# Designs tried in a protein design run: peptides against a protein of PDB entry 7C96. Part 16

Target 1, 73 residues: chain A of PDB entry 7C96
Amino acid sequence: PVIPDDFRCPISLELMKDPVIVSTGQTYERTCIEKWLQAGHGTCPKTQQTLTSTVLTPNYVLRSLIAQWCEAN

## One batch from the design tools (peptide; made by RFdiffusion4, then SolubleMPNN)

Design b1_p11_7_s3 (from b1_p11_7, 4 letters changed)
Fold by OpenDDE base, seed 5:
Structure b1_p11_7_s3 (fold): chain B 73 residues (1-73), chain A 11 residues (1-11)
Amino acid sequence: as target 1 above (73 residues)
Amino acid sequence: SSLEEARELYN
């Protein structure tokens, strides 16, 4: 089945397994955004906005939605 | 683009 766009990481383009929210409100797969930050970048890949914080917040709601989708498909 | 750069880092 076709994976909903909102469930795909903007970077990996794959179904997110550990989605995290950055300061801009965008969600990415943890490993993808961590690599971006580790490379010395301080902006949001999707929006190019400057990140006000490097804290990554787990997106539990999205994780749950993805899990439900996976169980049904 | 920044997304393309991020994708290159991941892949």
Scores: peptide ipSAE 0.715, ipTM 0.935, DockQ to the pose 0.953
Fold by OpenDDE base, seed 4:
Structure b1_p11_7_s3 (fold): chain B 73 residues (1-73), chain A 11 residues (1-11)
Amino acid sequence: as target 1 above (73 residues)
Amino acid sequence: SSLEEARELYN
C-alpha cells in the first residue's frame, strides 16, 4: 500500500518508526535528524530555519497513527 | 538543498 506522505520521514522517505519533532515543528525519523545534527548542522533540513534547540521531542501521536495505519494495511 | 544534503548523510 502507498504510505501517506505525512508518515514518511522527509529525509529517509521511509515510514517513520521513531518520529521526533524538532524546534521548528517539523517531524523526522530520529536517526536521520540525529545524523544531520551530529554532522554539525544547526538548521531544519526541510525549512532551513535555525534550530533554537537540539532537543528532539518524540511525536507519540504520529507514532500511534502510523501504527494504526500499519495494522490496517 | 538542506534536505538533499541530509538525505546524502542518511544514505
Scores: peptide ipSAE 0.715, ipTM 0.934, DockQ to the pose 0.966
Fold by OpenDDE base, seed 3:
Structure b1_p11_7_s3 (fold): chain B 73 residues (1-73), chain A 11 residues (1-11)
Amino acid sequence: as target 1 above (73 residues)
Amino acid sequence: SSLEEARELYN
């Protein structure tokens, strides 16, 4: 079935396995956003807003929703 | 765009 847009990483365009939230509130796959940050970027890929922090917060709710969706589909 | 640049890094 078609993967809901909210479940796909804006970078990889794939179903997120380890979704994390950046300071702007956007969610990305951890590995994708880490590569972006490691490359020396300090902005949000989707919004271009400057990140006030490089802390990546696990999006537990989304992870759970994705798991539930995967189980049902 | 920055999003496209991020996608290139991922590939």
Scores: peptide ipSAE 0.714, ipTM 0.934, DockQ to the pose 0.965
Fold by OpenDDE base, seed 2:
Structure b1_p11_7_s3 (fold): chain B 73 residues (1-73), chain A 11 residues (1-11)
Amino acid sequence: as target 1 above (73 residues)
Amino acid sequence: SSLEEARELYN
């Protein structure tokens, strides 16, 4: 089945397994955004906005939605 | 673009 766009990481373009929210409000797969930050970048890949924090907050709501979708499809 | 650069790092 077609994966909903909101469930795909903007970087990997794959179904997110560990979605995290950055300071700009955008959500990415944890491993993808961590590699970006580790490479020395301090901006949001999607919006180019400067990150005000490097804290990555788990997107539990999205994780749950993805799990529900996977169960149904 | 930033997204393209990020994708290159992931691959």
Scores: peptide ipSAE 0.713, ipTM 0.934, DockQ to the pose 0.958

Design b1_p11_7_s4 (from b1_p11_7, 3 letters changed)
Fold by OpenDDE base, seed 3:
Structure b1_p11_7_s4 (fold): chain B 73 residues (1-73), chain A 11 residues (1-11)
Amino acid sequence: as target 1 above (73 residues)
Amino acid sequence: STLEEARELYR
């Protein structure tokens, strides 16, 4: 089945397993965005906006939606 | 700092 675009990490292009929200409101796979930040970058890969914080907030709603989709497909 | 650069870093 076709994976909804909103369920794919903008970086890995794969179904997200541990989606996290950055300060700009964009969501990424945790491992992908952590590698980006660890490399010394302080911007949002998708929007190029400067991150006001490096805090990564788990996107529990999206995680639940992805789980539901996986169960049905 | 682009999305493509982040993808290259991930691989």
Scores: peptide ipSAE 0.684, ipTM 0.927, DockQ to the pose 0.892
Fold by OpenDDE base, seed 4:
Structure b1_p11_7_s4 (fold): chain B 73 residues (1-73), chain A 11 residues (1-11)
Amino acid sequence: as target 1 above (73 residues)
Amino acid sequence: STLEEARELYR
């Protein structure tokens, strides 16, 4: 089945397992965005906006929605 | 810094 765009990480292009929200409001797979930050980058990959914080907030709602979708498909 | 660069790091 076709994975909804909102459920795929903008970086990995795969179904997110541990989605996290960055300061710009965009959501990424945790491992992907952590690698980006560890490489010395301080911008949002998708929007190229400067991150006001490097704190990563778990997107539990999206995680639940993805789980529900996986169960149905 | 672009999305393409981030994808390269992931691969």
Scores: peptide ipSAE 0.686, ipTM 0.928, DockQ to the pose 0.883
Fold by OpenDDE base, seed 5:
Structure b1_p11_7_s4 (fold): chain B 73 residues (1-73), chain A 11 residues (1-11)
Amino acid sequence: as target 1 above (73 residues)
Amino acid sequence: STLEEARELYR
């Protein structure tokens, strides 16, 4: 079935398994954004805004929604 | 930096 856009990582373009929120409010797959940060980048890939923090906050709500979607499909 | 660059890095 068609994966909802909000459930796909902007980087991997795949269904997110471990979605995390960056300081700009955008959500990415953890592994994707970590690689971006490890490469020395300090901006949000989608918005290009400078990240005020490198803290990655788990998006539990989205994770739950994705899990529910996967179960139903 | 762009989203495309991030995608390339992930591949």
Scores: peptide ipSAE 0.688, ipTM 0.928, DockQ to the pose 0.889
Fold by OpenDDE base, seed 2:
Structure b1_p11_7_s4 (fold): chain B 73 residues (1-73), chain A 11 residues (1-11)
Amino acid sequence: as target 1 above (73 residues)
Amino acid sequence: STLEEARELYR
């Protein structure tokens, strides 16, 4: 089945397994955004906004939604 | 920095 766009990481373009929210409110796969930050970048890949924090907050709601979708499909 | 750059790092 077709994976909903909101369930795909903007970077990997794959179904997110460990979605995290950055300070701009955008959600990415943890490994993808961590590599971006580790490379010395301090901006949101999708919006180019400067990140006010490097804290990555787990998106538990989205993780749950993805899990439910995977179970049904 | 762009989304494409981030995708390149991922690969």
Scores: peptide ipSAE 0.689, ipTM 0.928, DockQ to the pose 0.886

Design b1_p11_8_s1 (from b1_p11_8, 4 letters changed)
Fold by OpenDDE base, seed 2:
Structure b1_p11_8_s1 (fold): chain B 73 residues (1-73), chain A 11 residues (1-11)
Amino acid sequence: as target 1 above (73 residues)
Amino acid sequence: SSLEEAQELYS
């Protein structure tokens, strides 16, 4: 089945397993965004906005939605 | 683009 765009990480283009929200409100796979930050970048890959914080907040709602979708498909 | 750069790091 076709994976909904909102369930794919903008970086990996794969179904997210551990989605996290950055300060700009965009969501990425944790591993992907951490590699980006560790490389010395301080901007949001998708929007190019400067991150006001490097805190990564788990997107529990999205994680649950993805789990539900996987069970149904 | 920055997104492409991030994708490069992942691959």
Scores: peptide ipSAE 0.654, ipTM 0.929, DockQ to the pose 0.890
Fold by OpenDDE base, seed 3:
Structure b1_p11_8_s1 (fold): chain B 73 residues (1-73), chain A 11 residues (1-11)
Amino acid sequence: as target 1 above (73 residues)
Amino acid sequence: SSLEEAQELYS
């Protein structure tokens, strides 16, 4: 079935398994955004906004929605 | 773009 766009990581373009929110409010797959940060970048890939923090917050709501979708499809 | 650069890092 067609994966909802909001369930895909902007970087990997794949269904997110461990979605995390950056300081700009955008959500990415944890491993993808960590690689970006480890490469020395301090901006949000999608918005180019400077990250005010490198803290990654788990997006539990989205994780649950994705799990529900996967179960139904 | 920065998003494309991030995508390249993933690949």
Scores: peptide ipSAE 0.658, ipTM 0.929, DockQ to the pose 0.892
Fold by OpenDDE base, seed 1:
Structure b1_p11_8_s1 (fold): chain B 73 residues (1-73), chain A 11 residues (1-11)
Amino acid sequence: as target 1 above (73 residues)
Amino acid sequence: SSLEEAQELYS
């Protein structure tokens, strides 16, 4: 079935497994955003806004929603 | 764009 857009990482374009939230409120796959930050970037890939913090917060709610969707499909 | 650059790093 078609994967909901909100469940896809803006970078990998794949179903997120370890979604994390950046300071701008956008969610990405952890490995994708970490590579971006390690490359020396300090902006949000999707919005280009400057990140006020490099802290990555696990999006547990989204992870649960994705898990539920996977079980049903 | 920044998003495209990030996608290139992933690939």
Scores: peptide ipSAE 0.662, ipTM 0.930, DockQ to the pose 0.910
Fold by OpenDDE base, seed 5:
Structure b1_p11_8_s1 (fold): chain B 73 residues (1-73), chain A 11 residues (1-11)
Amino acid sequence: as target 1 above (73 residues)
Amino acid sequence: SSLEEAQELYS
């Protein structure tokens, strides 16, 4: 089945398993955004906005929605 | 683009 766009990581283009929210409000797969940050970048890949924080907040709501979708498909 | 650069890092 077709994976909803909101469930795909903007970086990996795959179904997210550990989605995290950055300071800009965008959500990415944890491993993807961590690699970006480790490479010395301080901006949001999708929006190019400067990250005001490097804190990554788990997107539990999205994780749950994805899990529900996976169970149904 | 920055998104493309991030995608390359993941590859």
Scores: peptide ipSAE 0.660, ipTM 0.930, DockQ to the pose 0.878

Design b1_p11_8_s2 (from b1_p11_8, 4 letters changed)
Fold by OpenDDE base, seed 1:
Structure b1_p11_8_s2 (fold): chain B 73 residues (1-73), chain A 11 residues (1-11)
Amino acid sequence: as target 1 above (73 residues)
Amino acid sequence: SSLEEAQSLYR
């Protein structure tokens, strides 16, 4: 089945396993955004907005929704 | 773009 766009990481383009939210409100796969930050970037890859914080917040709601979708498909 | 650059780091 086709993976919903909202469940795909903007970077990896794959189904997210450990989705995290950045300060701009965008969600990415943890490993992807961490590599971006470690490379010295301080902006949101998707929006190019400057990050007000480098704190990554787990998106538990999305993780749950993805799990439910995977179970049904 | 920033997104394309981030994608290249992942691959």
Scores: peptide ipSAE 0.627, ipTM 0.918, DockQ to the pose 0.936
Fold by OpenDDE base, seed 2:
Structure b1_p11_8_s2 (fold): chain B 73 residues (1-73), chain A 11 residues (1-11)
Amino acid sequence: as target 1 above (73 residues)
Amino acid sequence: SSLEEAQSLYR
């Protein structure tokens, strides 16, 4: 089945397993955004906005939605 | 682009 765009990480382009929200409100796979930050970048890959914080907040809602979708498909 | 740069770090 076709994976919904909102369920794919903008970086890996794969179904997210551990989605996290950055300060700009964008969501990425944890491992992907952590590598980006670890490389010394302080901006949001998708929007280029400067991150006001490097705190990564788990997107539990999206994780749940993805899980539900996977069960149905 | 920033997104392409980030994608290049992904394996």
Scores: peptide ipSAE 0.621, ipTM 0.917, DockQ to the pose 0.831
Fold by OpenDDE base, seed 4:
Structure b1_p11_8_s2 (fold): chain B 73 residues (1-73), chain A 11 residues (1-11)
Amino acid sequence: as target 1 above (73 residues)
Amino acid sequence: SSLEEAQSLYR
């Protein structure tokens, strides 16, 4: 089935397994955004906005939605 | 773009 765009990581372009929210409100796969940050970047890949924090907040709602989608497809 | 750069880090 076609993966909903909102369920794909903007970086990996794959179905997110551990989606996390950055300070800009954008969601990425944890491992992808961590690599970006570890590479020395302090901006949001999607919006280019400076991250006010490097804290990555789990997007539990999205994770649940993705899980539900996976169960149905 | 920033996304392209980030994507390049992903394998």
Scores: peptide ipSAE 0.625, ipTM 0.917, DockQ to the pose 0.833
Fold by OpenDDE base, seed 3:
Structure b1_p11_8_s2 (fold): chain B 73 residues (1-73), chain A 11 residues (1-11)
Amino acid sequence: as target 1 above (73 residues)
Amino acid sequence: SSLEEAQSLYR
């Protein structure tokens, strides 16, 4: 089945396994956004907004929704 | 774009 766009990481374009929210409210796969930050970038890849924090917050709601979708499909 | 740059870091 077709994976919902909201379940795909904007960077990897794959189904997210460990989705995290950045300060701009956008969600990415943890490993992808960490690589971006480690490369010295301080902006949100999708919006290009400056990140006010480098804290990555787990998106538990999305993780749950993805799990439910995977179980049903 | 910044998104494309980020995508290039992903193997």
Scores: peptide ipSAE 0.620, ipTM 0.915, DockQ to the pose 0.843

Design b1_p11_8_s3 (from b1_p11_8, 3 letters changed)
Fold by OpenDDE base, seed 3:
Structure b1_p11_8_s3 (fold): chain B 73 residues (1-73), chain A 11 residues (1-11)
Amino acid sequence: as target 1 above (73 residues)
Amino acid sequence: STLEEAQKLYR
């Protein structure tokens, strides 16, 4: 079935496995946003807002929702 | 856009 848009990483466009929240509140796949940051960027890809922190917070709620969806589909 | 640039970086 079709993957819900909220479950796809804005960068990879794939189902997220390790979703993390950046300082702007947007969620990305960890590996994708880490590559972006390592490339020398300090902005949120989706919003273009400057990141006030490079801390990546695991989005456990979303991870759980994705897991539940995968089990049902 | 920066999002498109990030997508290119991923590929």
Scores: peptide ipSAE 0.598, ipTM 0.914, DockQ to the pose 0.900
Fold by OpenDDE base, seed 2:
Structure b1_p11_8_s3 (fold): chain B 73 residues (1-73), chain A 11 residues (1-11)
Amino acid sequence: as target 1 above (73 residues)
Amino acid sequence: STLEEAQKLYR
């Protein structure tokens, strides 16, 4: 089945397993955004907005939604 | 684009 766009990481373009929210409110796969930050970038890849924090907050709601979708498909 | 640059870091 086709993976819903909202369940795909903007960077990897794959189904997210560990989605995290950055300060701009966008969600990425943890490993992808960490690599971006480690490369010295301080902006949100999707929006180009400057990140006000490097804190990555787990998106538990999305993780649950993805899990439910995977169980049904 | 910035997003494309980020995608380059993904293996």
Scores: peptide ipSAE 0.593, ipTM 0.914, DockQ to the pose 0.830
Fold by OpenDDE base, seed 5:
Structure b1_p11_8_s3 (fold): chain B 73 residues (1-73), chain A 11 residues (1-11)
Amino acid sequence: as target 1 above (73 residues)
Amino acid sequence: STLEEAQKLYR
């Protein structure tokens, strides 16, 4: 089945397993955004906005929605 | 720093 766009990481373009929210409100796969930050970048890949914080907040709601979708498909 | 650049880092 077709994966909903909101369930795909903007970086990996794959179904997210550990989605995290950055300071701009965008969500990415944890490993993808961590690699970006470790490379010395301080901006949001999708919006190019400067990150006010490097804290990554787990998107538990989205994780649950993805899990439910996977169980049904 | 763009989304495309971030995508290039992904493996």
Scores: peptide ipSAE 0.592, ipTM 0.914, DockQ to the pose 0.798
Fold by OpenDDE base, seed 4:
Parts: C-alpha cells; sequence; structure tokens
Structure b1_p11_8_s3 (fold): chain B 73 residues (1-73), chain A 11 residues (1-11)
C-alpha cells in the first residue's frame, strides 16, 4: 500500500520508526536528522531554517498513528 | 544546506 506522505521521513523517504521533532516543528527519522547534525549542519533540511536548538523531541502521537496504519495495512 | 544534501548524506 501507499505510505502517507506525513508518515515518511523527509530525508530517508521511508516510513518513520522513531520520529522526532526539531525546533522548527518538522519531524524526521531520528537516525537521519542525527547524521545531518553530526555532519556539522545547523539547519532544518525541510525548511532550511536555522535550528534554535539541537534537542530532538520524540513525536509519540505520530509514532502511534504510524503503528495504527501499519496494523491496518 | 538543503534537503537534497541531507538525502545524499543518508544514502
Amino acid sequence: as target 1 above (73 residues)
Amino acid sequence: STLEEAQKLYR
């Protein structure tokens, strides 16, 4: 089945397993955004806005929605 | 820095 766009990581383009929210409000797969930050980048890949913080907040709601979708499909 | 660059880094 077709994976909803909101469930895909903007970087990996794959179904997110551990979605995290960055300071700009965008959500990415944890491993993807961590690699981006570790490479020395300080911007949000999707919006190109400067990140005001490097704190990554788990997106529990999205994780739950993805789990529900996977169960149904 | 762009989304495309991040995607390349992941691959």
Scores: peptide ipSAE 0.592, ipTM 0.914, DockQ to the pose 0.814

Design b1_p11_8_s4 (from b1_p11_8, 4 letters changed)
Fold by OpenDDE base, seed 3:
Structure b1_p11_8_s4 (fold): chain B 73 residues (1-73), chain A 11 residues (1-11)
Amino acid sequence: as target 1 above (73 residues)
Amino acid sequence: SSLEEAQRLYS
């Protein structure tokens, strides 16, 4: 089945396993955004907005939705 | 774009 766009990481383009929210509100796969930050970038890849914080917040709601979708498909 | 740059970094 076709994976919903909101369930794919904007960077990896794959189904997210550990989705995290950055300060701009965008969600990415943890490993992808961590690599971006480690490379010295301080902006949101999708929006190019400056990140006010480097804290990555787990998106538990999305994780749950993805799990439910995977179980049904 | 920055998104494309991030995608290259992941690859």
Scores: peptide ipSAE 0.676, ipTM 0.932, DockQ to the pose 0.922
Fold by OpenDDE base, seed 5:
Structure b1_p11_8_s4 (fold): chain B 73 residues (1-73), chain A 11 residues (1-11)
Amino acid sequence: as target 1 above (73 residues)
Amino acid sequence: SSLEEAQRLYS
């Protein structure tokens, strides 16, 4: 089945398993965005906006939606 | 682009 675009990490281009929200509101796979931050970057890969915080908030709603999709497909 | 740079870091 075709994976919904919103369920794919902008970085890995794969189905997200541990989606996290950055300060700009964009969601990425945790491991992907952590590598980006560890490399010394302080901007949002997708929007180029400066991150006001490096805190990563789990996107539980999206995680649940993805899980439901995976179970059905 | 920054997104492409981030993609290169993904293993």
Scores: peptide ipSAE 0.679, ipTM 0.934, DockQ to the pose 0.817
Fold by OpenDDE base, seed 4:
Structure b1_p11_8_s4 (fold): chain B 73 residues (1-73), chain A 11 residues (1-11)
Amino acid sequence: as target 1 above (73 residues)
Amino acid sequence: SSLEEAQRLYS
């Protein structure tokens, strides 16, 4: 089945398994955004906004929605 | 773009 766009990581373009929210409010797969940050970048890949924090907040709601979708598809 | 750069890091 076709993966909903909102369930895909903007970076990996794959179904997110561990979605995290950055300071700009955008959500990415944890491993993807961590690699971006580790590479020395301090901006949001999607919006180019400067990240006010490097804290990655788990998007539990989205994770649950994705899990529900996976169960149904 | 920043996304493309990030995508290259992932791939």
Scores: peptide ipSAE 0.682, ipTM 0.934, DockQ to the pose 0.888
Fold by OpenDDE base, seed 2:
Structure b1_p11_8_s4 (fold): chain B 73 residues (1-73), chain A 11 residues (1-11)
Amino acid sequence: as target 1 above (73 residues)
Amino acid sequence: SSLEEAQRLYS
């Protein structure tokens, strides 16, 4: 089945397993964004906005939606 | 682009 665009990480382009929200409100796969930050970057890959915080907040709602979609498809 | 750079780090 076709994976909804909102369920794909902007970086990996794969179905997110551990989606996290950055300060700009964008969501990425945890592993992907952590590698970006670890490489010394302090901006949002998608928007280029400077991150006001490096805190990564789990997107539980999206994780749940993805799980529901996977069960149905 | 920043997104492409991030994608390179992942791949």
Scores: peptide ipSAE 0.675, ipTM 0.932, DockQ to the pose 0.889

## One batch from the design tools (peptide; made by RFdiffusion4, then SolubleMPNN)

Design b1_p12_1_s1 (from b1_p12_1, 7 letters changed)
Fold by OpenDDE base, seed 1:
Structure b1_p12_1_s1 (fold): chain B 73 residues (1-73), chain A 12 residues (1-12)
Amino acid sequence: as target 1 above (73 residues)
Amino acid sequence: FLEEVQKNIELY
C-alpha cells in the first residue's frame, strides 16, 4: 500500500524508522537530520528556520503509528 | 513564509 506522506522523512523520502523532532516542530529520520547538521547546517531543512536547539527529540508517537501501520500492512 | 517551505528534499 501507499506509504502516508507523514510517515516519510522529508529528506530521504523513505519510511521513518527513528523519527526525531527538531526545534521547529518538523520531524525527520534521525540519520538524515544528523547528517544535515553535521554538514554544517543549523537550519530546518523544510522551513529553513534557524534551529533554536540542535537537540533531537524522539517522536515516539509517530514511531508507534508507523509500527502499527507496518504491522497492519 | 509558506512560500519558503520546501518540497521533499533528496540529499542522497
Scores: peptide ipSAE 0.032, ipTM 0.624, DockQ to the pose 0.233
Fold by OpenDDE base, seed 4:
Structure b1_p12_1_s1 (fold): chain B 73 residues (1-73), chain A 12 residues (1-12)
Amino acid sequence: as target 1 above (73 residues)
Amino acid sequence: FLEEVQKNIELY
């Protein structure tokens, strides 16, 4: 089945397993955004906005929605 | 990785 765009990481384009929210409000797969940050970038990949914080907040709501979607498909 | 990231972001 077609994976909803909101369930896919903007970087990997794959179904997110550990979605995290960055300071701009965008959500990415944890491993992808961590690699981006480790490469020396201080901006949001999708919006190109400067990150006001490097804190990554787990998106538990999205994680649950993805899990529910996987159960139904 | 970075090259692929830029491509994927553009496509998203």
Scores: peptide ipSAE 0.034, ipTM 0.643, DockQ to the pose 0.780
Fold by OpenDDE base, seed 2:
Structure b1_p12_1_s1 (fold): chain B 73 residues (1-73), chain A 12 residues (1-12)
Amino acid sequence: as target 1 above (73 residues)
Amino acid sequence: FLEEVQKNIELY
């Protein structure tokens, strides 16, 4: 089945397993955004905005929605 | 702007 765009990581283009929110409000797969940050980038991949924080907040709601989608498909 | 927000990035 077609994976909803909002369920795919903007970086990997794959279904997110551990979605996290950055300071700009965008959500990425944890491993992807961590690699981005570790590479020395201080901006949001999608918005190119400077991150005001490097704290990554788990997107539990999205994680649940994705899990439900996976269960149904 | 929309192209920027809709942009998909491939991180190698």
Scores: peptide ipSAE 0.033, ipTM 0.628, DockQ to the pose 0.233
Fold by OpenDDE base, seed 5:
Structure b1_p12_1_s1 (fold): chain B 73 residues (1-73), chain A 12 residues (1-12)
Amino acid sequence: as target 1 above (73 residues)
Amino acid sequence: FLEEVQKNIELY
């Protein structure tokens, strides 16, 4: 079925497996945002805001919601 | 990868 937009990574446009939150509050697939940061970027891909921190916080709630959605669909 | 990201950024 159609994947909810909130479950898709803004970078890969794929269903997120390991969603993480950046300092701007946006959520991305861990591997995608790590590659972005490793490339030397210090901004949020979606909002273009400067990241106040490069710390990535796991979005456990979203991860759980996605898992539940996958089981049901 | 970077090109894909840039396109996505452009769409948002």
Scores: peptide ipSAE 0.037, ipTM 0.651, DockQ to the pose 0.471

Design b1_p12_1_s2 (from b1_p12_1, 7 letters changed)
Fold by OpenDDE base, seed 2:
Structure b1_p12_1_s2 (fold): chain B 73 residues (1-73), chain A 12 residues (1-12)
Amino acid sequence: as target 1 above (73 residues)
Amino acid sequence: FEEEVKKNIEKY
C-alpha cells in the first residue's frame, strides 16, 4: 500500500521506525538525523534553519500512528 | 550522504 507522506523520513524516504523531532519542529528517522549531525551539520535538512539545539525529542504520537498503520496494512 | 540528503529532500 501507499505509505502516507507524513510517515516517511524526509531523508531516507522510508517509513519511520524511530521518529524524532528537531528544534525546528521537523521530524526525521533518528539514525538519519544523527548521521547528519555527526557529519558536522547544524541545520535542519528540510528547512535549512539553524538548529537551536541538538536535542532529539522522540515523536511518540507519530510512532504510534505509524505502528497502527503498519498493523492495518 | 549530504548529496543524498539534498536529493531526497527535494522529493517532497
Scores: peptide ipSAE 0.287, ipTM 0.822, DockQ to the pose 0.818
Fold by OpenDDE base, seed 1:
Order: structure tokens, then C-alpha cells, then sequence
Structure b1_p12_1_s2 (fold): chain B 73 residues (1-73), chain A 12 residues (1-12)
């Protein structure tokens, strides 16, 4: 089945397993955004905005929605 | 990786 766009990581283009929210409000797969940050970037990949914080907040709501979708499909 | 990120982001 077709994966909803909101469930796909903007970086990997794959279904997110551990979605995290960056300071700009965008959500990415944890491993992807961590790699981006570790590469020396301090900006949001999608918006190019400077991150006010490098804290990654788990997007539990999205994680749950994805889990539900996976169960149904 | 950076190029991959940029390319993939443009798909949205």
C-alpha cells in the first residue's frame, strides 16, 4: 500500500520508525536527522532554518499513527 | 549524504 506522505521521513523517504521533532517543528527519522547534525549542520533540512536547539523530541503521536497504519496494512 | 538529503527534500 502507498505510504502517506506525512509518515515518510523527508530525508530517507521511508516510513518513519522513530520520528522526532526538531526546533522548527519538522519531523524526521531520528537516525537521519542525527546524521545530519553530526555532519556539522545546524539547520533544518526541509526549511533551511537555523535550529534554535539541537534537542530532538519524540513525536509519539505520529509514532502511534504510523503503528496503527502498519497494523491495518 | 548532504547531496542525498538535498535531493530527497526536493521531492516534497
Amino acid sequence: as target 1 above (73 residues)
Amino acid sequence: FEEEVKKNIEKY
Scores: peptide ipSAE 0.283, ipTM 0.820, DockQ to the pose 0.811
Fold by OpenDDE base, seed 3:
Structure b1_p12_1_s2 (fold): chain B 73 residues (1-73), chain A 12 residues (1-12)
Amino acid sequence: as target 1 above (73 residues)
Amino acid sequence: FEEEVKKNIEKY
C-alpha cells in the first residue's frame, strides 16, 4: 500500500525505521540525518534553518504509529 | 549525497 507522507523520511523517501527529531521539530531517519550532520552540515534539510542543537531525539510516538501501520498493512 | 538530499527534499 501507499506509504503515508508523514511516515517517509524526507531524505530517503522511504518508510522510517528509526525516526528522530531535530531541533527544528522535523523528523528524519536516524541514519540519513546523521550522515548529513557528519558531512558538516548544521542545518535542517527540510527547512534549511540552523539547528540550535545536533541532539537527535527518538520519535517514539511516530515509531509506534509506523509499527501499527506496518502490522495492519 | 548533498545533491541527493536537495533533490529528494524537493520531491516531498
Scores: peptide ipSAE 0.285, ipTM 0.822, DockQ to the pose 0.840
Fold by OpenDDE base, seed 4:
Parts: structure tokens; sequence; C-alpha cells
Structure b1_p12_1_s2 (fold): chain B 73 residues (1-73), chain A 12 residues (1-12)
């Protein structure tokens, strides 16, 4: 079935397994955004805004929604 | 990787 856009990582374009929120409020797959940051980037890939923090906050709500979707599909 | 990111981001 078609994966909802909100459930796909903007970077990998795949269903997120460990979604994390960056300081701009955008959500990415943890491994993807970590690679971006480790490469020396300090901006949000999607918005190009400068990140005010490098802290990655787990998006538990989205993780749960994705899990529910996977169970149903 | 950076180029891949840029390419994929524009799809949204």
Amino acid sequence: as target 1 above (73 residues)
Amino acid sequence: FEEEVKKNIEKY
C-alpha cells in the first residue's frame, strides 16, 4: 500500500522507524539526520533553517502512528 | 550524501 507522506523520512523517502524531531520542528529518520549533522551541516534539510540545537527528540507519537499503520497494512 | 539529500528533499 501507499505510505502516507508524513510517515516517510524527507531524506530517505522511506517509512520511518526511529523518527526524531529537530529544533525546527521537522521530523526525520534518526540515522539520516545524524549523518547530515555529522557531515558538518547545521541546517534543517527541509527548511534550510539554522538549527538552534543539535538535540534530536524522539517523535513517539509518530512512531506509534506508524506502528498502527503497519499493523493495519 | 548531500546531493542525495537535496534531491530527495525537493520531492516534498
Scores: peptide ipSAE 0.294, ipTM 0.823, DockQ to the pose 0.846

